# Designs tried in a protein design run: peptides against a protein of PDB entry 4Z63. Part 206

Target 1, 334 residues: chain A of PDB entry 4Z63
Amino acid sequence: LCLGMNDLTGNIPEDLFHLKRLNLLGIQENRLSGSLSREIRNLSSLVRLDVSWNLFSGEIPDVFDELPQLKFFLGQTNGFIGGIPKSLANSPSLNLLNLRNNSLSGRLMLNCTAMIALNSLDLGTNRFNGRLPENLPDCKRLKNVNLARNTFHGQVPESFKNFESLSYFSLSNSSLANISSALGILQHCKNLTTLVLTLNFHGEALPDDSSLHFEKLKVLVVANCRLTGSMPRWLSSSNELQLLDLSWNRLTGAIPSWIGDFKALFYLDLSNNSFTGEIPKSLTKLESLTSRNISVNEPSPDFPFFMKRNESARALQYNQIFGFPPTIELGHNN

## One batch from the design tools (peptide; made by RFdiffusion4, then SolubleMPNN)

Design b2_p22_4_s2 (from b2_p22_4, 12 letters changed)
Fold by OpenDDE base, seed 5:
Structure b2_p22_4_s2 (fold): chain B 334 residues (1-334), chain A 22 residues (1-22)
Amino acid sequence: as target 1 above (334 residues)
Amino acid sequence: SYVTTEADEEELAALRAEMLAP
């Protein structure tokens, strides 16, 4: 049953929960309000539940133990409060959980040893607090993780060295500290292609440790951190780099010539730093900007990207990395 | 400008405001 993208209001009729053979319920992009009914438990054949972009409130009902076929739960952009219910945090069937842009709170706890099928997790823009869950690497299929805009004070857990499934990771604006430790841990994530760390590590030094290596890194975003230091030499070994944003930092020194050696680099923002010297001539030879035909449909994160002009401006949404225009921004440097 | 993954609060706030508007 697909009723998305309408102007539906009120609650879900109770009789809808008698549809025991229903595999897909999509009611996204409406004006549905109130609590999400616990009678969802009666939909025992449910594979996909999409309630995203509504006005739902209250706690998410703890009924997911009665939904053994549920693979997809989308509840982004609602008013949900409380925590992740225990049955959801233990779901062995769930592949994708998206609860981005809610009011969920408390400590984030997932039973990753039970969540054997989880491959995508989006909990960005919530009110989770405490530390990052140390057991996330136990989710052996977890590839996509957005935890941006939560209050995860402290450091990236040491256990994330073992996060072999991790490919796309965002921790933007999550009150993280110790960028040197974070990068030192995350370099062990051999499948990591996208790393977004914007609005963390305020005023720290960007490490220039040549021992750091990110083999498959395609997207690195560490913007608006007030980071000190220079262009990190370790980044020159990330030959697959496509997007680099280090804007709104306090980086100094020259822009190195090796920045133009990235054959796939199509988006570069180094603006609003303290870089000096000449613009490397190698930037004028970036193959990605000279050849019109690089339509590589590469896998993108499940979470959207946003380009913000300032803290108060409406962000431009980009659902895919290749949605970004080919860009070189070097403005507002010394 | 800068890239991030945290922009939807304004949209949720707008949706909530529309519901509360008479």
Scores: peptide ipSAE 0.426, ipTM 0.803, DockQ to the pose 0.731; fails the geometry check
Fold by OpenDDE base, seed 3:
Structure b2_p22_4_s2 (fold): chain B 334 residues (1-334), chain A 22 residues (1-22)
Amino acid sequence: as target 1 above (334 residues)
Amino acid sequence: SYVTTEADEEELAALRAEMLAP
């Protein structure tokens, strides 16, 4: 049953929960309000539940043990409060959980040993606090992780050295500290292609450790951290780099010539730093900017990107990496 | 401008404001 993108108001009719053979319930993009009924437990054949973009409030009901076939739960852009229900945090069937842009709070806890099918997790823009969950690497299929805009004070856990499934990771604006430790840990994530760390590590030094290596890194975003230092030499070994944003830092020194050796680099933002010297001539030779056919159907993160111009301006949303226009931004350096 | 993954609260707030506007 798909009722998304309407002006439906009120609560879900109780009789809807009698549909025991229902595999798909999509009621997204409505004006549905109140608590999400515990009677969703009666939908024992449910594979996909989409309640996103509504006015739901209260706690998410702890009934997911009665939904043994549930693979997709989308609840982004609601008013949910409390934590992740125990039954949801232990779901062996769940592939994708999206609860981005809610008011969920407390310590983030998932039973990753039980969540054997979880491949995508979006909990961005919530009120989770404490530390990053050390057991996330135990989610052996977890590829896509957005934890942006939560209050995860401290450092990236050492256990994330073992996060082999991790491909797309955002921790933007999560009060993280120690960028040197974070990069030193995350370099061990052999499948990591996208790393977004914007609005963390306030005023720290960007490490220039030649021992750091990100073999498969395609997207690196570490903007608006007020980072000191220079362009990191270790990044030159990330030959697949497509998008680099280091804007709104305090980086100094020259832009190195090796930045133009990235054959796939189509988006470069180094603006609002303190770079000096000449613009490398190698930037004029970027193959990706000269070839029109960037029709690379490459896998993208499940979470959207946003380009923020100013704090007061509506952010531009980009659902795919290749949605970004080919860009070289070097403005506002001195 | 800078890239991030967190911009949706403003959009939600705007949508909520529109929905609550009489």
Scores: peptide ipSAE 0.435, ipTM 0.807, DockQ to the pose 0.761; fails the geometry check
Fold by OpenDDE base, seed 1:
Structure b2_p22_4_s2 (fold): chain B 334 residues (1-334), chain A 22 residues (1-22)
Amino acid sequence: as target 1 above (334 residues)
Amino acid sequence: SYVTTEADEEELAALRAEMLAP
């Protein structure tokens, strides 16, 4: 049953939950309100539940043990409160969980040893607090992780050295500290292609340790951190780099010539720093900006990107990396 | 400008609520 993208109001009729053969319930992008009924448990054949972009409130019902076929739960942009229900946090069938932009709170806890099928997790823009879950690497299929805009104080856990499944990771605006430790840990994520760390590490030094290496890094975003230091030499080894944003920091020194050696680099923002010297001539030779053939068919994160002009301005949403316009921003430097 | 993944989805939700306000 697909009823998304309408102006439906009120609650879901309880009789809908008698549809025991229903595999897909999509009621996204409506004005549905109230609590999400516990009677969803009666939809024992449910594979996909999409309740996103509604006005649902209250706690998410703890009924996911009665949904053994559920692979996709989309509940983003609602008013859900409380934690992740225990049955959801233990779901062996769930492939994708999207609960971004809710009011979920408390300590984030997932039973990753039980969640054997989980490949995408979006919990961005919630009220989770405490520390990052140390056991996330135990989710052996987990590739996409958005935990942005939560209050995960402290450092990236050491256990994330073993996060081999991790490909796309965002921790933007999550009150993280110790960028040197974070990068030192995350470099061990062999499949990491996208790393977004914007609005963390306030006033720290960006490490220029030549021992750091991100072999498969395509997207690095560490904007608006007030970071000190220079362009990090270790980044020059990330030959697949497509998007780099280090804007709104306090980085100094010259822009290195190796920045123009990235064949796939189509988006570069180094604006609002304290860089000095000349613009490297190598930037004028970026193949991605001179040739029309950017391969648009590469895997992208499941979470959207946003371009913010300032803290109060509407963000432009980009659902794919290749949605970003080819850009070189070097403005507001010395 | 800078790139982030923190959706102003609250703003999007507010905009949607405004669009849906009679």
Scores: peptide ipSAE 0.444, ipTM 0.811, DockQ to the pose 0.694; fails the geometry check
Fold by OpenDDE base, seed 2:
Structure b2_p22_4_s2 (fold): chain B 334 residues (1-334), chain A 22 residues (1-22)
Amino acid sequence: as target 1 above (334 residues)
Amino acid sequence: SYVTTEADEEELAALRAEMLAP
């Protein structure tokens, strides 16, 4: 049953929960309000539940133990409060959980040893606090993780050295500290292709350690951190780099010539830094900017990207990395 | 401009404001 993209108001009719053979319930993009009914437990054949873009409030009901076939739960852009229900945090069937842009709070706790099918987790823009959950690497299929705009004070856990399934990771604006430790840990994630760390590590030094290596890194975003230092030499070994944003830092020195050796680099933002010297001639030879053949069919993160002009401005949304225009921004350097 | 993965609080706030506005 798909009723998305309407102006439906009020609560879900109780009789809808009598549909025991229902595999898909999509009621997204409406004006549905109140609490999400516990009677969802009666939908024992449910595979996909989409309640996103509504006005739901209260706690998410703890009924997911009665939904043994549920693979997809989409609840982004609602007013949900409280924590992740215990039955949801222990779901063995769940492949994707999206609860982005809610008011969920407390410590983030997932039973990753039980969540054997979890591939994608989006909990961005919530009110989670405390530390990053050390057991996330126990979610052996977890590929996509967005935890942006939460309050995870402290460092990236050492256990993330073992996060082999991790491919797409965002921690933008999560009050993280110690960029040297974070990069030193995350370099062990051999499948990591996308790393977004914007608005963290306030005023720290960007490490220039030649021992750091990100083999499969395609997207690196470390913007608006007020980082000191220079262009890091270790980045030159990330031959698959497609997008680099280091804007709004305090980086100094020259832009190195190796920045033009990235054959797939189509988006470069080094603006609002303190770089000096000449623009490398190698940037004029970037194949990705001269050739029309950007392969549009590459896997992308399940979470959207946003381009913000400032912290208060409406962001431009980009659902795919290749949605970004080919860009070289070197403005506002001294 | 800078890239991030945080933006949508404004959209939820706008939806709520439209419903609460007479």
Scores: peptide ipSAE 0.430, ipTM 0.807, DockQ to the pose 0.719; fails the geometry check

Design b2_p22_4_s3 (from b2_p22_4, 12 letters changed)
Fold by OpenDDE base, seed 1:
Structure b2_p22_4_s3 (fold): chain B 334 residues (1-334), chain A 22 residues (1-22)
Amino acid sequence: as target 1 above (334 residues)
Amino acid sequence: SYITTEADEEELAERRKELLSP
């Protein structure tokens, strides 16, 4: 049953939950309000539940143990409060959990040993506090992780060295510290292609450690961190780099010539730094900007990107990496 | 401008909270 993108108001009629053969319930993009009914437990055949973009409030009901076939739960952009229900945090069937842009709080806890099918997790823009869950690498299929805009004080856990399934990771604006440790850990994530660390590590030095290596890195965003240092030499080994945003830092020195050697680099923002010297001639020869044949068919993160002009301004949303226009921004440097 | 995954939807979320506040 798909009722998304309407002007439906009020609560879901309880009689709807008597549909025991229902595999898909989509009621997204409405004005449905109140608590999400516990009677969703009666939908024993449910595979997909989409309640996103509504006015739901209260706690998410702890009934997911009665939904043994549930693979997709989308609840983004609601008013949910409390924590992740225990039954949801232990769901063996769940492939995708999206609860971004809610008011969920407390410590983030998932039973990753039970969540054997979880491949996508979006909990960005919530009120989770404490530390990053050390056991996330135990979610052996977890590929997409957005934890942006939560209050995860401290460092990236050492256990993330073992996060082999991780491909797309965002921790933007999560009060993280120690960029050197974070990069030193995350370099061990062999499948990591997208890393977003914007609005963390305030005033730290960007490490220029030649021992750092991100073999499969395609997207690196470390913007607005007030980072000091220079363009990191270790990045030159990330031959698949497509998008680099290091804007709004305090980086100094020359833009190195190797920045133009990235065959797939189509988006470069080094603006609002303190770079000096000449623009590398190699940038004028970027194949991605001269040849239109960038393979648009590459996998993208499940979480959207946002281009913010100002903290108060409406951001432009990009659902895919290749949605970004080919860009070279070097403005506002020395 | 800079790229983030921090949703601008927080404004929308706050508006929704206001709508839910009696």
Scores: peptide ipSAE 0.549, ipTM 0.883, DockQ to the pose 0.571; fails the geometry check
Fold by OpenDDE base, seed 2:
Structure b2_p22_4_s3 (fold): chain B 334 residues (1-334), chain A 22 residues (1-22)
Amino acid sequence: as target 1 above (334 residues)
Amino acid sequence: SYITTEADEEELAERRKELLSP
């Protein structure tokens, strides 16, 4: 049943929950309000539940033990409060959980040993506090993780060295500290292709340790951190780099010539730094900017990217990395 | 401009204001 993208108001009629053979319920992009009914437990055949972009409030009902076929739960952009209910945090069937832009709070706790099918997690823009959950690497299929705009104080857990399934990771604006430790840990994530760390590590030094190596890194965003230092030498070994945003830092020194050696680099933002010297001639010869054939069909994160002009400005949303226009931004360097 | 994965202010404002508006 698909009733999304309407102006439906009120609560879900209880009779809808009598549809025991229903595999898909989509009621997204409405004005549905109140609590999400516990009677969703009656939808025992449910595979996909989309309640996103509504006015739901209260706690998410703890009924997911009665939904053994549920693979997709989309609840982004609601008013849900509390934590992730125990039955959801233990769901062996769930592949994708999107609860972005809610008011969920407390410690983020998932029973990753039980969540054997979880491959995508978006909990960005909530009120989770405490530390990053150390057991996330136990979610052996977890590939996409957005935890942006939560209050995860401290450092990236050492356990993330074992996060082999991780491919797309965002921790933007999550009050993280110790960029050297974070990069030192995350370099062990052999499948990591996208790393977004914007608005963390305030005023720290960007490590220039030649021992750091990100073999499969395609997208690196570490913007607006007020980072000091220079262009990191270790980045030169990330031969698959496609997008680099280091804007709004305090990076100094020359832009190195090796930045133009990235054959796939189509988006470069080094703006609002303190770089000096000449623009490397190699940047004018980037193959990705001269060749029209950008491969549009590469896998992207399940979470969108946003280009923010200012903290208060409307962001441009990009659902795919290749949605970004080919860009070289070197402005506002001193 | 800088890239992030935070929900934009518009997405934050629309649904939260409606939820907080009595």
Scores: peptide ipSAE 0.521, ipTM 0.874, DockQ to the pose 0.609
Fold by OpenDDE base, seed 3:
Structure b2_p22_4_s3 (fold): chain B 334 residues (1-334), chain A 22 residues (1-22)
Amino acid sequence: as target 1 above (334 residues)
Amino acid sequence: SYITTEADEEELAERRKELLSP
């Protein structure tokens, strides 16, 4: 049953929960309000539940043990409060959990040893606090993780050295500290292609450790951190780099010539830093900007990107990396 | 401008909270 993108109001009719053969319930982009009924437990054949973009409130019901076939739960952009229900945090069937832009709070806890099918997790823009869960690497299929705009004080856990499944990771604006430790840990994530760390590590030094290596890194965004230092030499070994945003930092020194050696680099933002010297001539030879149709068909993160111009302005949403226009921004440097 | 993954839907979320506040 797909009733998304309507102007439906009120609550879900109780009789809907009698549909025991229902595999898909999509009621997204409506004005449905109140608590999400615990009677969803009666939908024992449910594979996909999309309640996103509604006015639901209260706690998410702890009924996911009665939904053994549930693979997709989308609840983004609601008013859900409390934590992740125990049955949801232990779901062996769940592939994708999206609860972005809610009011979920407390410590983030998932039983990753039970969540054997989880491949995508979006909990961005919630009220989770405490530390990043150390056991996330135990989610052996977890590829896409957005934890942006939560309050995860401290450092990236050492256990994330073993996060082999991790491909797309965002921790934007999560009160993280120690960028040197974070990068030192995350370099061990062999499948990591997208790393977004915007609005963390306030005023720290961007490490220029030649021992750092991100072999498969395609997207690096570390914007608006007030980072000091220079363009990191270790980044020159990330030959697959497509997008680099280091804007709104305090980076100094010259823009190195190796920045033009990235064959796939189509988006470069180094604006609002303190770079000096000449613009490298190699930037004029970026193959991606001269000849190549950027392969639009590359896998992207499941979480959207936002280009924020001003704190008060509505950000432009980009659902895919290749949705960004080819860009070189070097403005507002010294 | 800078790239982030934060929902700029804060206004929408706030408005929804207001709508849910009795």
Scores: peptide ipSAE 0.511, ipTM 0.865, DockQ to the pose 0.563
Fold by OpenDDE base, seed 5:
Structure b2_p22_4_s3 (fold): chain B 334 residues (1-334), chain A 22 residues (1-22)
Amino acid sequence: as target 1 above (334 residues)
Amino acid sequence: SYITTEADEEELAERRKELLSP
C-alpha cells in the first residue's frame, strides 16, 4: 500500500495489519499520530515500512523479530522516544534503518554481529548520549552512517580503524573531541569517501601530519570547529577530492598551490578563516570548473546535506553531492 | 554558510510544535 503524501490523520486502522501478504507499506508524509501499533508484527511478509514524516509518538514497538523479510524501515521526522527496540537492533534482514529527526534517547546499542545485512544507518538529530558504539565496525556491510546531532561525548573509538565497509560518515555536532585521534583512526577506513565532522573539536588544532592519508576521500567537511593551524599537507594526497569545506575556523597561513591540482574539486569553501597571502593561480585552472562533464553518476551518501547560514536559519537541503553548485568561497579572510 | 548533516531547524520546529501541541 502506498498512501504517502496525503493529509491522512489519526492512527492506522487495525484491519490493515491483517494483510499478511503485504510487502510494502508506505504511509509517509501524512499527519498520522499516536503510537505505532505493535500489530505491525502481523505483517509477516513486509519488506518495506515507511512511516516517515508523520506525528507518531511513543516507543517503537519491539516486534521486528516477527518481520523476517523487512529490509527497509524509514521512520525519520516523527516523535519517537526511547531506544532502538531490541528486535530491531538484532534484525538480520534489515538493509536500511532511517530514524533521523526523532527523540530517541539513551545509549546507542546495535547488535552488529546479528545485523548482517545493514548497509545504511541514519540516526542523526536524536537524543542519544554516551559514547559512540565501539562495535559499529562489526556491521560488515554498513556503508552509510549518519549520527549527527547527538551527544556522543569523547573520541572516535579505536575500533573504527577496522571499519572497512564505511564509505559515508557524518558525526556533525556530536560533541566529539580530539580531531588528531579521529583523523588518525578514520584514515584506516579504506573505503571512506565522505567525511563530515562540522561543529566538533571546538578550538583544537587541525593536525598537519604528513603520515595521515585518506586514499579515496572525495568529500571533507570540517566546518565551524574554530580549528587552528594551516591547510593540512596530508590532504594533498587525496587526489579524488571533490568537495572541501573548512569554513568558519581559525586557520592561518597561505592557501597552498596544490589546492588547484585536484582535478575533481568543484566545491571549495575556505571562508571565515584567517588565511593570508595571494590566491593560488592554480585555482583558476581547476578542470572541474572549466569542463562541463562532471560525472553525475557517482554514488552519494543516503543522508542529505544541509547548507546552514547560521544556527537558526533555514538550511538548503542537498540530496546529492553534485547538487552543490560549483563554488569557490574565500571570503572573510585576513 | 557551512555544510552539515543535521536536520533542518524548520523540520525540527514543525514536528516538535505539532507533537507538543495537544
Scores: peptide ipSAE 0.499, ipTM 0.858, DockQ to the pose 0.601

